# Peptides against a protein of PDB entry 8RAJ: the designs that were tried, part 10

Target 1, 54 residues: chain A of PDB entry 8RAJ
Amino acid sequence: LPAENEDPDKAVVDLHRSPPKTKDPDLTPSGIIAKVKAGDMTQETARELLLAMR

## One batch from the design tools (peptide; aimed at target 1 P29 L51 R54)

Design b2_p15_8_s4 (made by RFdiffusion4, then SolubleMPNN; its pose is not in this set)
Fold by OpenDDE base, seed 2:
Structure b2_p15_8_s4 (fold): chain B 54 residues (1-54), chain A 15 residues (1-15)
Amino acid sequence: as target 1 above (54 residues)
Amino acid sequence: ANPAAERALEELDSL
């Protein structure tokens, strides 16, 4: 059985890199808030990401 | 300003 290396390359969103204009639904303002509500993101990280999207 | 990001910041402060 090929071990599916689900390498969770959770794309480390480098907060110092300009947020990629990726149509990634997980990096939309609503997607960020959803992650915070789910406990998958800190409020601080969410704040920094949202500020960079202004 | 991204109005969706502004609204999300307001929502974030309300959590």
Scores: peptide ipSAE 0.674, ipTM 0.933, DockQ to the pose 0.706
OpenDDE base, seeds 1, 3, 4, 5: peptide ipSAE 0.674, 0.674, 0.674, 0.674; ipTM 0.932, 0.933, 0.933, 0.933

## One batch from the design tools (peptide; aimed at target 1 A46)

Design b2_p16_1 (made by RFdiffusion4)
Pose (drawn by RFdiffusion4):
Parts: sequence; C-alpha cells; structure tokens
Structure b2_p16_1 (pose): chain A 54 residues (1-54), chain P 16 residues (1-16)
Amino acid sequence: as target 1 above (54 residues)
Amino acid sequence: AKAEEAEAALEELASM
C-alpha cells in the first residue's frame, strides 16, 4: 500500500542494489569435495563448480 | 593434472 510513497514521475532511481561478492573464482577439486564433506556446500553446486574446472 | 583431479572428484560425488 503506497502510504507516503515517492513522487509519481519515477524519481530516486538508486534502489534494488545487490549485496557484495562472497565467492572465489578458482579452487582445487579436493577443496570442493572438502566443502561437501563439511556440509558447507550442496552436491549440486559442487558438481557445477567441478564441471567448470575439468 | 587439475582436470584429471576434477574428473576424479566428479566420480567421488557420484558415489556419495
């Protein structure tokens, strides 16, 4: 509900910003398996990263 | 070497 909403002319275009990056671009396959064994990553995401490294 | 390790790691994930 638009109580006290911004102007109707599409002012204040500085919203919807993403959070900072929390990823590394390069890893060892052993490190991928270790992350799964630690419960810190899913087998889905781990397999996706290994398919990019092989 | 790293590609071979990645292939072996994919086989290890498939066995889990």

Design b2_p16_1_s1 (made by RFdiffusion4, then SolubleMPNN; from b2_p16_1, 5 letters changed)
Fold by OpenDDE base, seed 4:
Structure b2_p16_1_s1 (fold): chain B 54 residues (1-54), chain A 16 residues (1-16)
Amino acid sequence: as target 1 above (54 residues)
Amino acid sequence: DKAKEAEEALEILDSM
């Protein structure tokens, strides 16, 4: 059975890769309000998240 | 300022 040559160079997590600037839009104040308006988040959960951002 | 944006969002939320 041919050993799968897992290329060891693919395991180099480029530590210099800037963390993806996935500003998760869902974790912004505006994103939270958008989720509440869409019915995807309760007002209570939104309140707790927004209070924690103060 | 994220804290200011959160405050403005709370004012919006209280208006719903």
Scores: peptide ipSAE 0.658, ipTM 0.929, DockQ to the pose 0.640
OpenDDE base, seeds 1, 2, 3, 5: peptide ipSAE 0.639, 0.642, 0.643, 0.643; ipTM 0.928, 0.927, 0.928, 0.928

Design b2_p16_1_s2 (made by RFdiffusion4, then SolubleMPNN; from b2_p16_1 with A1S K2R A8R A14D)
Fold by OpenDDE base, seed 1:
Structure b2_p16_1_s2 (fold): chain B 54 residues (1-54), chain A 16 residues (1-16)
Amino acid sequence: as target 1 above (54 residues)
Amino acid sequence: SRAEEAERALEELDSM
């Protein structure tokens, strides 16, 4: 079985790796900004995610 | 709206 390396500690929301689950609180606009401020997301990835929510 | 929240979040991101 290919181990889906769900590294649970690296919930880096990558728009290119998985479609954003609309039910993930971390994928709200405010949650995205919080991840960027925490260093858990790049500004570029955050920008792409937020642009897709418009 | 989620879209309006995303627009405000983009403005915040551009200010970082």
Scores: peptide ipSAE 0.654, ipTM 0.935, DockQ to the pose 0.658
OpenDDE base, seeds 2, 3, 4, 5: peptide ipSAE 0.653, 0.654, 0.654, 0.654; ipTM 0.935, 0.935, 0.935, 0.935

Design b2_p16_1_s3 (made by RFdiffusion4, then SolubleMPNN; from b2_p16_1 with A1K A8K A14D)
Fold by OpenDDE base, seed 1:
Structure b2_p16_1_s3 (fold): chain B 54 residues (1-54), chain A 16 residues (1-16)
Amino acid sequence: as target 1 above (54 residues)
Amino acid sequence: KKAEEAEKALEELDSM
């Protein structure tokens, strides 16, 4: 039976990987504006999200 | 309220 080469190298859980700061910042109105200013969000998408928060 | 903050953010967005 061919031994399936379990690549032992995939188990290096980098313990120094900063826990994903899954602070999903709740997309706050201020967080949306910050993303637009950073270029991470379009003004159109920001407008739609903000309108849905009314 | 989130709605009031959203209104203010829309005004800021329209000023960009």
Scores: peptide ipSAE 0.659, ipTM 0.929, DockQ to the pose 0.739
OpenDDE base, seeds 2, 3, 4, 5: peptide ipSAE 0.658, 0.659, 0.659, 0.643; ipTM 0.928, 0.929, 0.928, 0.927

Design b2_p16_1_s4 (made by RFdiffusion4, then SolubleMPNN; from b2_p16_1, 5 letters changed)
Fold by OpenDDE base, seed 1:
Structure b2_p16_1_s4 (fold): chain B 54 residues (1-54), chain A 16 residues (1-16)
Amino acid sequence: as target 1 above (54 residues)
Amino acid sequence: SKAAAAERALEELDSM
């Protein structure tokens, strides 16, 4: 029986790891514009999102 | 307001 050495050290969820600041990327108007400028969002998608916030 | 910020962002987007 090959003992699958499941290395138990990978299961140490560091509970002291600061919860990822899920800054929910609060899709703020400024955040949308920043994504467009970075090339991470199309102008069309940004327009649709911004119009829905008006 | 969020709406007023969205309007300003639309104007910025139209300038790109």
Scores: peptide ipSAE 0.676, ipTM 0.936, DockQ to the pose 0.715
OpenDDE base, seeds 2, 3, 4, 5: peptide ipSAE 0.664, 0.676, 0.663, 0.664; ipTM 0.935, 0.936, 0.934, 0.935

Design b2_p16_2 (made by RFdiffusion4)
Pose (drawn by RFdiffusion4):
Structure b2_p16_2 (pose): chain A 54 residues (1-54), chain P 16 residues (1-16)
Amino acid sequence: as target 1 above (54 residues)
Amino acid sequence: SEFEEQIAELEELAAE
């Protein structure tokens, strides 16, 4: 509900910003398996990263 | 177990 909303002319275009990056671009396959064994990553995401490194 | 199958699949893929 638009109580005390911003102007109707589409002012203040500085919202919807994403959070900072929390990823590394390069890893060892052993490190991928270790992340799954530690419960810190799903087999789905781990397999996706290995398909990009093979 | 299912987890062991998942680890085996990841090890096979990592061997490529």

Design b2_p16_2_s1 (made by RFdiffusion4, then SolubleMPNN; from b2_p16_2, 6 letters changed)
Fold by OpenDDE base, seed 5:
Order: C-alpha cells, then sequence, then structure tokens
Structure b2_p16_2_s1 (fold): chain B 54 residues (1-54), chain A 16 residues (1-16)
C-alpha cells in the first residue's frame, strides 16, 4: 500500500513568528474558530493566535 | 472586526 504522504505542510504555526500574511483560510479568525469547533485546535492556541493578530 | 468576533466566540466556548 503506498504510504499516504502525510503532507508535512502542517504549517507548525510558530507562535513566535509574525503571523504569516497568508490568505490561508486556516489562519483567518473564522478558520481558527472552525478548527477549535472541530477539535483540531485547543482554545489556548486559538487565543494566542487571535491575540497575536494585529 | 472578524478578530473581535472570534475572540468573543472563543470566550463563549470557554464558558460552556
Amino acid sequence: as target 1 above (54 residues)
Amino acid sequence: SAREEAIAELERLASL
């Protein structure tokens, strides 16, 4: 069975890196809340990301 | 703003 390439582009959002100006829907305020509601992100990580947004 | 709405929703989720 071909190993499903787990895409290594789980962008480990380095919370110490300036939030990428990424049009990544996953890094928008709404995308962050969607991940929390899906259980894919902790509330603490979501809080830190949202507070780091200018 | 979308950020403020997201913070408010996160606070709501933390109170449940």
Scores: peptide ipSAE 0.638, ipTM 0.919, DockQ to the pose 0.123
OpenDDE base, seeds 1, 2, 3, 4: peptide ipSAE 0.637, 0.637, 0.637, 0.636; ipTM 0.919, 0.919, 0.919, 0.919

Design b2_p16_2_s2 (made by RFdiffusion4, then SolubleMPNN; from b2_p16_2 with E2R F3R Q6A E16L)
Fold by OpenDDE base, seed 5:
Structure b2_p16_2_s2 (fold): chain B 54 residues (1-54), chain A 16 residues (1-16)
Amino acid sequence: as target 1 above (54 residues)
Amino acid sequence: SRREEAIAELEELAAL
């Protein structure tokens, strides 16, 4: 059986992409803070994302 | 707002 390379969907948060209109829990304010607390996101990237939210 | 709360939590985490 071919190992499904589940590329971990590292949503490369392209800071230049329009904020996804998607209910992606990972891109909610709470989801961003959860990633920072988990060590999966830098505080700087989190700040930029939160400031880019309308 | 949820965004303002998240910014405040991030500032708290930056002060630790």
Scores: peptide ipSAE 0.599, ipTM 0.906, DockQ to the pose 0.123
OpenDDE base, seeds 1, 2, 3, 4: peptide ipSAE 0.597, 0.596, 0.598, 0.597; ipTM 0.905, 0.904, 0.905, 0.905

Design b2_p16_2_s3 (made by RFdiffusion4, then SolubleMPNN; from b2_p16_2 with F3R E5K Q6A E16L)
Fold by OpenDDE base, seed 3:
Structure b2_p16_2_s3 (fold): chain B 54 residues (1-54), chain A 16 residues (1-16)
Amino acid sequence: as target 1 above (54 residues)
Amino acid sequence: SEREKAIAELEELAAL
């Protein structure tokens, strides 16, 4: 079976991991909303991420 | 804040 190269760039955002000290542009409030609009993130995951922000 | 704006936008998207 060809190992589906699950794109290694889908960093599974471990919600239990301390937020990266680096402002990942993809994990900014605006970046999260952009991913939801693109269909690359669920609304539930976006809600959890936004609520976990200080 | 940017966070509060994003939460409000997400609530609007959930109502569509």
Scores: peptide ipSAE 0.635, ipTM 0.917, DockQ to the pose 0.124
OpenDDE base, seeds 1, 2, 4, 5: peptide ipSAE 0.629, 0.634, 0.633, 0.635; ipTM 0.916, 0.915, 0.916, 0.916

Design b2_p16_2_s4 (made by RFdiffusion4, then SolubleMPNN; from b2_p16_2, 5 letters changed)
Fold by OpenDDE base, seed 3:
Structure b2_p16_2_s4 (fold): chain B 54 residues (1-54), chain A 16 residues (1-16)
Amino acid sequence: as target 1 above (54 residues)
Amino acid sequence: SARDEGIAELEELAAL
Protein backbone atom coordinates (compact mmCIF):
# COMPACT_ATOMS: atom_id res chain seq x y z
CA LEU B 1 0.00 0.00 0.00
CA PRO B 2 1.61 3.32 -0.97
CA ALA B 3 1.70 5.36 2.20
CA GLU B 4 0.27 8.62 0.93
CA ASN B 5 2.77 10.82 2.66
CA GLU B 6 0.46 13.76 2.44
CA ASP B 7 3.08 16.08 3.75
CA PRO B 8 0.56 18.56 5.09
CA ASP B 9 1.35 21.42 2.74
CA LYS B 10 2.41 23.65 5.61
CA ALA B 11 1.36 26.91 4.02
CA VAL B 12 4.79 28.49 4.34
CA VAL B 13 3.69 32.06 4.75
CA ASP B 14 6.15 33.69 2.38
CA LEU B 15 6.81 36.93 4.29
CA HIS B 16 8.24 38.38 1.04
CA ARG B 17 4.96 37.87 -0.84
CA SER B 18 2.58 40.84 -0.72
CA PRO B 19 0.48 40.44 2.42
CA PRO B 20 -2.55 38.55 1.19
CA LYS B 21 -5.84 40.33 1.89
CA THR B 22 -6.20 37.37 4.24
CA LYS B 23 -9.36 37.10 6.15
CA ASP B 24 -7.37 34.03 7.22
CA PRO B 25 -8.09 33.70 10.97
CA ASP B 26 -4.61 32.13 11.29
CA LEU B 27 -2.98 35.41 10.12
CA THR B 28 -4.94 37.71 12.46
CA PRO B 29 -3.13 39.01 15.58
CA SER B 30 -5.33 36.78 17.77
CA GLY B 31 -4.73 33.75 15.49
CA ILE B 32 -0.93 34.30 15.59
CA ILE B 33 -0.96 34.55 19.42
CA ALA B 34 -3.12 31.40 19.62
CA LYS B 35 -0.51 29.49 17.51
CA VAL B 36 2.32 30.68 19.79
CA LYS B 37 0.39 29.57 22.91
CA ALA B 38 -0.28 26.18 21.26
CA GLY B 39 3.45 25.75 20.42
CA ASP B 40 2.67 25.78 16.66
CA MET B 41 4.60 29.04 16.03
CA THR B 42 7.81 30.54 17.45
CA GLN B 43 7.69 33.91 19.21
CA GLU B 44 10.18 35.27 16.64
CA THR B 45 8.00 34.33 13.65
CA ALA B 46 4.96 35.76 15.44
CA ARG B 47 6.83 39.05 16.10
CA GLU B 48 7.86 39.32 12.43
CA LEU B 49 4.28 38.66 11.26
CA LEU B 50 2.78 41.22 13.67
CA LEU B 51 5.37 43.89 12.74
CA ALA B 52 4.63 43.30 9.02
CA MET B 53 0.95 44.23 9.63
CA ARG B 54 -0.09 47.80 8.75
CA SER A 1 -5.09 48.08 17.75
CA ALA A 2 -5.29 44.27 17.67
CA ARG A 3 -1.69 44.30 16.29
CA ASP A 4 -0.37 46.40 19.19
CA GLU A 5 -2.22 44.21 21.71
CA GLY A 6 -0.67 41.12 20.06
CA ILE A 7 2.85 42.63 20.29
CA ALA A 8 2.29 43.44 23.99
CA GLU A 9 1.06 39.88 24.65
CA LEU A 10 4.20 38.45 22.94
CA GLU A 11 6.39 40.63 25.20
CA GLU A 12 4.54 39.24 28.24
CA LEU A 13 5.02 35.65 26.97
CA ALA A 14 8.76 36.32 26.39
CA ALA A 15 9.16 37.45 30.03
CA LEU A 16 7.93 34.08 31.44
Scores: peptide ipSAE 0.595, ipTM 0.907, DockQ to the pose 0.126
OpenDDE base, seeds 1, 2, 4, 5: peptide ipSAE 0.593, 0.593, 0.593, 0.592; ipTM 0.905, 0.906, 0.906, 0.905

Design b2_p16_3 (made by RFdiffusion4)
Pose (drawn by RFdiffusion4):
Structure b2_p16_3 (pose): chain A 54 residues (1-54), chain P 16 residues (1-16)
Amino acid sequence: as target 1 above (54 residues)
Amino acid sequence: EEEEEEELEEEIEELL
């Protein structure tokens, strides 16, 4: 509900910003398996990263 | 050590 909403002319275009990056671009396959064994990553995401590194 | 490396390779292949 638009109680006390912004102007109707599409002012204040500075919203919807993403959070900072929390990823590394390069890893060892052993490190991928270790992350799964630790429960810190799913087999789905781990397999996706290994398909990019093979 | 060699056996551990082989096991790790097998795990990587199984996951792929």

Design b2_p16_3_s1 (made by RFdiffusion4, then SolubleMPNN; from b2_p16_3, 9 letters changed)
Fold by OpenDDE base, seed 1:
Structure b2_p16_3_s1 (fold): chain B 54 residues (1-54), chain A 16 residues (1-16)
Amino acid sequence: as target 1 above (54 residues)
Amino acid sequence: DAARRRALEAEIEALL
């Protein structure tokens, strides 16, 4: 029987790893505007997102 | 594209 070497030591979730500062640049007002200018977002979706940030 | 940018900028300015 080939033993599946599940190395259990590769799943150390470093709890001290600062959560990635996903300041998702795409969810900032400036990032939303940039997506609309790039054609990656509709103006209506951008408006809804900008309103929800208020 | 320039008209869409101006419309978006005007909507953002009207929100602010």
Scores: peptide ipSAE 0.124, ipTM 0.680, DockQ to the pose 0.168
OpenDDE base, seeds 2, 3, 4, 5: peptide ipSAE 0.104, 0.114, 0.108, 0.122; ipTM 0.643, 0.658, 0.652, 0.670

Design b2_p16_3_s2 (made by RFdiffusion4, then SolubleMPNN; from b2_p16_3, 6 letters changed)
Fold by OpenDDE base, seed 3:
Structure b2_p16_3_s2 (fold): chain B 54 residues (1-54), chain A 16 residues (1-16)
Amino acid sequence: as target 1 above (54 residues)
Amino acid sequence: EEARRRALEEEIEALL
């Protein structure tokens, strides 16, 4: 069986593709704030995460 | 509850 040569040019990672939007509600700005409010996250960790999302 | 949320949001915003 001939190995289908997968065209290496189709492996061009679109560098302009927006990173997958995190669908995790816990990793949204609102979800982070909710965790701090629940006592499940420190204000400092929340700050670091929110800064990394900018 | 809303007042507590708002105070926490303001505290986090002041840290950013």
Scores: peptide ipSAE 0.124, ipTM 0.654, DockQ to the pose 0.341
OpenDDE base, seeds 1, 2, 4, 5: peptide ipSAE 0.099, 0.115, 0.121, 0.120; ipTM 0.673, 0.652, 0.661, 0.659

Design b2_p16_3_s3 (made by RFdiffusion4, then SolubleMPNN; from b2_p16_3, 6 letters changed)
Fold by OpenDDE base, seed 1:
Structure b2_p16_3_s3 (fold): chain B 54 residues (1-54), chain A 16 residues (1-16)
Amino acid sequence: as target 1 above (54 residues)
Amino acid sequence: DEARRRELEREIEELL
């Protein structure tokens, strides 16, 4: 079986990780919305992330 | 999918 190169650079937004001090576009409200619209994030994960940013 | 997107957008507008 070809080893799935799980690209370790898929920013798994760990809900338990302190928000990176970097302006990661993926952790902005707009970036989260964009991921959900792309199908790369569930609506539930997006909701939890947005609530954690409040 | 469009309904879920509109609901998410509303939830975001309420959280910002």
Scores: peptide ipSAE 0.139, ipTM 0.673, DockQ to the pose 0.158
OpenDDE base, seeds 2, 3, 4, 5: peptide ipSAE 0.134, 0.136, 0.135, 0.138; ipTM 0.677, 0.679, 0.681, 0.669

Design b2_p16_3_s4 (made by RFdiffusion4, then SolubleMPNN; from b2_p16_3, 6 letters changed)
Fold by OpenDDE base, seed 1:
Structure b2_p16_3_s4 (fold): chain B 54 residues (1-54), chain A 16 residues (1-16)
Amino acid sequence: as target 1 above (54 residues)
Amino acid sequence: ERERLERLRREIEELL
């Protein structure tokens, strides 16, 4: 069996990879309002989330 | 639905 020398140097997790700025679109004020309009969120939960963003 | 949106709007306006 050929030992595949997996080069150990490809596991450099780029520590400079900016965390994906995936602001969850559902956690934006607009996303919250959209969920409430769709019926996927209660108005009370939306109020609590919007208050926590202030 | 309209009444729900009007209530949500008032609550948002109270939070601004």
Scores: peptide ipSAE 0.139, ipTM 0.690, DockQ to the pose 0.168
OpenDDE base, seeds 2, 3, 4, 5: peptide ipSAE 0.126, 0.127, 0.125, 0.135; ipTM 0.676, 0.664, 0.671, 0.678

Design b2_p16_4 (made by RFdiffusion4)
Pose (drawn by RFdiffusion4):
Structure b2_p16_4 (pose): chain A 54 residues (1-54), chain P 16 residues (1-16)
Amino acid sequence: as target 1 above (54 residues)
Amino acid sequence: EEELEEEIEKLRKKYE
């Protein structure tokens, strides 16, 4: 509900910003398996990363 | 709030 909303002319275009990056671009396959064994990553995401590195 | 931010970072690292 637009109580005390911004101007109707589409002012203040600085919202919807994404959070900072929390990923590394390169890893060892052993490190991928270790992340799954530690419960810190799903087998889905781990397989996706290994398909990019093979 | 800090605890919630840590939980969100952990979930992002696990599923993204």

Design b2_p16_4_s1 (made by RFdiffusion4, then SolubleMPNN; from b2_p16_4, 11 letters changed)
Fold by OpenDDE base, seed 1:
Structure b2_p16_4_s1 (fold): chain B 54 residues (1-54), chain A 16 residues (1-16)
Amino acid sequence: as target 1 above (54 residues)
Amino acid sequence: RRRARELARRLRRRYE
């Protein structure tokens, strides 16, 4: 019975799960203003964030 | 309030 060579070099392509590109929401002043305009952020929260960036 | 403060802290750490 020929011993079938188990090729041990199946490189476990450890699918290093590409770190989720958490697109850090562009927390630029423009990105904050865009979220307020879209209704995704309150004006109060946007003001607090913009003041914290200054 | 808490989420906005956490976001502001993340922002400061990215731009300081």
Scores: peptide ipSAE 0.180, ipTM 0.754, DockQ to the pose 0.043
OpenDDE base, seeds 2, 3, 4, 5: peptide ipSAE 0.161, 0.152, 0.165, 0.178; ipTM 0.743, 0.728, 0.733, 0.737

Design b2_p16_4_s2 (made by RFdiffusion4, then SolubleMPNN; from b2_p16_4, 7 letters changed)
Fold by OpenDDE base, seed 4:
Structure b2_p16_4_s2 (fold): chain B 54 residues (1-54), chain A 16 residues (1-16)
Amino acid sequence: as target 1 above (54 residues)
Amino acid sequence: EEEELLEELKRRRKYE
């Protein structure tokens, strides 16, 4: 089985791209806050994502 | 740093 090299560079959310109108609950303002509270996201990353959605 | 996140959250809650 070829190991799919999941290029770690594809996880860079382009903060300069208009926030995708993603129905992904993890990318909603509420989902971002939930990840910070769980310790799964830094406050800095959450701030940047929230600003990009403004 | 925590204050900046809380301030952004306060701004969003005003427009929801």
Scores: peptide ipSAE 0.102, ipTM 0.642, DockQ to the pose 0.042
OpenDDE base, seeds 1, 2, 3, 5: peptide ipSAE 0.081, 0.094, 0.072, 0.089; ipTM 0.633, 0.654, 0.617, 0.629

Design b2_p16_4_s3 (made by RFdiffusion4, then SolubleMPNN; from b2_p16_4, 10 letters changed)
Fold by OpenDDE base, seed 2:
Structure b2_p16_4_s3 (fold): chain B 54 residues (1-54), chain A 16 residues (1-16)
Amino acid sequence: as target 1 above (54 residues)
Amino acid sequence: EVEELLRRLEERRKYE
């Protein structure tokens, strides 16, 4: 059975790498508005989320 | 800017 060479070099997540600003497009102000325009989010929910980002 | 986006949502709500 060939041992799967797990490349050990991919496990060095540089601990100094600022957490990827995974700008979750769904949690950005622009993403929230895009969801409202698409009908995937209510204006009230969008208002509450945007107020929490203020 | 979040405040501009809030304003646009409130303006839509006021005229619907």
Scores: peptide ipSAE 0.258, ipTM 0.777, DockQ to the pose 0.034
OpenDDE base, seeds 1, 3, 4, 5: peptide ipSAE 0.258, 0.249, 0.247, 0.247; ipTM 0.780, 0.773, 0.774, 0.772

Design b2_p16_4_s4 (made by RFdiffusion4, then SolubleMPNN; from b2_p16_4, 10 letters changed)
Fold by OpenDDE base, seed 3:
Structure b2_p16_4_s4 (fold): chain B 54 residues (1-54), chain A 16 residues (1-16)
Amino acid sequence: as target 1 above (54 residues)
Amino acid sequence: EEEARLEALRRRRRFE
């Protein structure tokens, strides 16, 4: 079984090269705010996602 | 999974 050693450094370098255009509708700024309002996400996690998208 | 990736990226950016 090849252990997919996903080199955590390769995944991080690729995310540095392009701001993650989250195609996930739930990870849009509006989707994040909606999850917080629903109680499905903490305000801290939402703040942490919104500042990463900036 | 993507939320955990974004959090990990932020941790790295605070230590560089």
Scores: peptide ipSAE 0.214, ipTM 0.735, DockQ to the pose 0.072
OpenDDE base, seeds 1, 2, 4, 5: peptide ipSAE 0.203, 0.147, 0.151, 0.185; ipTM 0.728, 0.696, 0.709, 0.734

Design b2_p16_5 (made by RFdiffusion4)
Pose (drawn by RFdiffusion4):
Structure b2_p16_5 (pose): chain A 54 residues (1-54), chain P 16 residues (1-16)
Amino acid sequence: as target 1 above (54 residues)
Amino acid sequence: SKAEEAEAALEELAAM
């Protein structure tokens, strides 16, 4: 509900910003398996990363 | 090589 909403002319275009990056671009396959064994990553995401490194 | 290690790691992951 638009109580006390911004101007109707599409002012204040500075919203919807994403959070900072929390990823590394390069890893060892051993490190991928270790992340799964630690419960810190899913087999889905781990397999996706290994398919990019093979 | 890292590519061969990645293939071995995919086989290991499939066995989990």

Design b2_p16_5_s1 (made by RFdiffusion4, then SolubleMPNN; from b2_p16_5 with E5A A8R A14D M16L)
Fold by OpenDDE base, seed 1:
Structure b2_p16_5_s1 (fold): chain B 54 residues (1-54), chain A 16 residues (1-16)
Amino acid sequence: as target 1 above (54 residues)
Amino acid sequence: SKAEAAERALEELDAL
């Protein structure tokens, strides 16, 4: 049975492909404020996160 | 900058 030549070139995860800058909107200052307004984050947690960003 | 945006967000947070 012919060994399936798994084309090794298809497995080249381009390690140099900058991971999509998933600007996690949730990790932006505006995203943090949006979470607080939605009730998904406490003001205290938001304060700590924002202070760490300045 | 992200730092400037964080500062503005802190001001907004204090106004909630």
Scores: peptide ipSAE 0.676, ipTM 0.936, DockQ to the pose 0.624
OpenDDE base, seeds 2, 3, 4, 5: peptide ipSAE 0.664, 0.664, 0.659, 0.659; ipTM 0.934, 0.935, 0.934, 0.934

Design b2_p16_5_s2 (made by RFdiffusion4, then SolubleMPNN; from b2_p16_5, 6 letters changed)
Fold by OpenDDE base, seed 1:
Structure b2_p16_5_s2 (fold): chain B 54 residues (1-54), chain A 16 residues (1-16)
Amino acid sequence: as target 1 above (54 residues)
Amino acid sequence: SKAAAAERALEELDSL
C-alpha cells in the first residue's frame, strides 16, 4: 500500500496571517473613483456601481 | 455610511 505522505505542514493555517483585508479597496466609492482617474474604469460603469451603493 | 460615500463619489464623478 503506497503510504500517501500527505505532508501535514500544508494544513498549518497561519492564524497570525493578517485577516485578508476583506475591504477590497476597489469596491469602495473612493476605489471606484480612483479606477476612473487611472483609466481602469469608464465613467458609465462607475456611475452604475455607485448608484447601486446608495 | 457607504451610501453617503457613494453619493459624494457621484458628485465627484460628474466633475471629472
Scores: peptide ipSAE 0.674, ipTM 0.934, DockQ to the pose 0.642
OpenDDE base, seeds 2, 3, 4, 5: peptide ipSAE 0.658, 0.658, 0.657, 0.662; ipTM 0.933, 0.933, 0.933, 0.933

Design b2_p16_5_s3 (made by RFdiffusion4, then SolubleMPNN; from b2_p16_5, 5 letters changed)
Fold by OpenDDE base, seed 1:
Structure b2_p16_5_s3 (fold): chain B 54 residues (1-54), chain A 16 residues (1-16)
Amino acid sequence: as target 1 above (54 residues)
Amino acid sequence: SKAAEAEEALKELDAL
C-alpha cells in the first residue's frame, strides 16, 4: 500500500502568525452596548458581562 | 484599560 505522504508542510501552524486579532468587537464594552442598542442582547446580560470586566 | 471602558459602558447602559 503506498504510504500516503501527508505533506508535513501543511502542519506548520505558523506560531508567528499573529493570532487573528479577532478582537471580536462583540466582546468589547462598546460591542456589548452596540448589541443592546440593536436588540441582540438584554440590558441585564450586558450588565453582567460589563461587571465581570471590572 | 478594559476595566475603565467597562465602567464607562455601564454608565452608558444605565442611560438607555
Scores: peptide ipSAE 0.669, ipTM 0.932, DockQ to the pose 0.648
OpenDDE base, seeds 2, 3, 4, 5: peptide ipSAE 0.647, 0.652, 0.647, 0.652; ipTM 0.930, 0.930, 0.930, 0.930

Design b2_p16_5_s4 (made by RFdiffusion4, then SolubleMPNN; from b2_p16_5, 6 letters changed)
Fold by OpenDDE base, seed 2:
Structure b2_p16_5_s4 (fold): chain B 54 residues (1-54), chain A 16 residues (1-16)
Amino acid sequence: as target 1 above (54 residues)
Amino acid sequence: SKAAAAEEALEELDSL
């Protein structure tokens, strides 16, 4: 049985890469805030992402 | 809109 390596696909938020056109729920405004609250994203990175979405 | 949701999220972010 292939071990499903649930590599937690830490979506490396590359701020310099065009956001993937995929509806990654992790790149929604609410998903960004959720990551900050969880300690998985800095407020600075979140601010930059949100500013790019407006 | 996604832009409006981003502005609301920025306001929330400043409140953390």
Scores: peptide ipSAE 0.651, ipTM 0.931, DockQ to the pose 0.603
OpenDDE base, seeds 1, 3, 4, 5: peptide ipSAE 0.651, 0.651, 0.651, 0.651; ipTM 0.931, 0.931, 0.931, 0.930

Design b2_p16_6 (made by RFdiffusion4)
Pose (drawn by RFdiffusion4):
Structure b2_p16_6 (pose): chain A 54 residues (1-54), chain P 16 residues (1-16)
Amino acid sequence: as target 1 above (54 residues)
Amino acid sequence: EEEEEMEELEELAEEA
């Protein structure tokens, strides 16, 4: 509900910003398996990363 | 099933 909303002319275009990056671009396969064994990553995401490294 | 999937992921890691 638009109580005390911004101007109707589409002012203040500075919202919807994404959070900072929390990823590394390069890893060892052994490190991928270790992340799964530690419960810190899903087999889905781990397999996706290994398909990009093979 | 879970074990098979984990083995397959280990095999894929060896291929990398």

Design b2_p16_6_s1 (made by RFdiffusion4, then SolubleMPNN; from b2_p16_6 with E1A E5R E7R)
Fold by OpenDDE base, seed 1:
Structure b2_p16_6_s1 (fold): chain B 54 residues (1-54), chain A 16 residues (1-16)
Amino acid sequence: as target 1 above (54 residues)
Amino acid sequence: AEEERMRELEELAEEA
């Protein structure tokens, strides 16, 4: 079975790496919620990100 | 269930 090429353009946010202080507008609390609503992020990843911002 | 989980995430996003 061909390994599904994980699109290298989806920046896997390594939650265990200190979030680079990159003002990625996509990693704001509102941007995270928007990605989940779009189906571009899992609810679990969003939860972990939001908890790490608290 | 999905709408409830989205509400929990929205609450977490307001606290962040």
Scores: peptide ipSAE 0.593, ipTM 0.906, DockQ to the pose 0.730
OpenDDE base, seeds 2, 3, 4, 5: peptide ipSAE 0.583, 0.592, 0.590, 0.590; ipTM 0.904, 0.905, 0.905, 0.905

Design b2_p16_6_s2 (made by RFdiffusion4, then SolubleMPNN; from b2_p16_6 with E2R E5R E7R)
Fold by OpenDDE base, seed 1:
Structure b2_p16_6_s2 (fold): chain B 54 residues (1-54), chain A 16 residues (1-16)
Amino acid sequence: as target 1 above (54 residues)
Amino acid sequence: EREERMRELEELAEEA
């Protein structure tokens, strides 16, 4: 059985790596409009989200 | 009707 050397030292969670600010592109005003144009969001849901961001 | 509602959403998105 090959001992898979799982080198446990490569899971340095760089706590200084700012989590990618995944600004969820889907929650930006432009992303909401893009989803409605694609048919992935209703106009009603988009209106509610945009009004909540104001 | 659909185009008018899309314009209203675009206006709201510019204000957000």
Scores: peptide ipSAE 0.620, ipTM 0.914, DockQ to the pose 0.713
OpenDDE base, seeds 2, 3, 4, 5: peptide ipSAE 0.600, 0.600, 0.601, 0.602; ipTM 0.910, 0.910, 0.911, 0.911

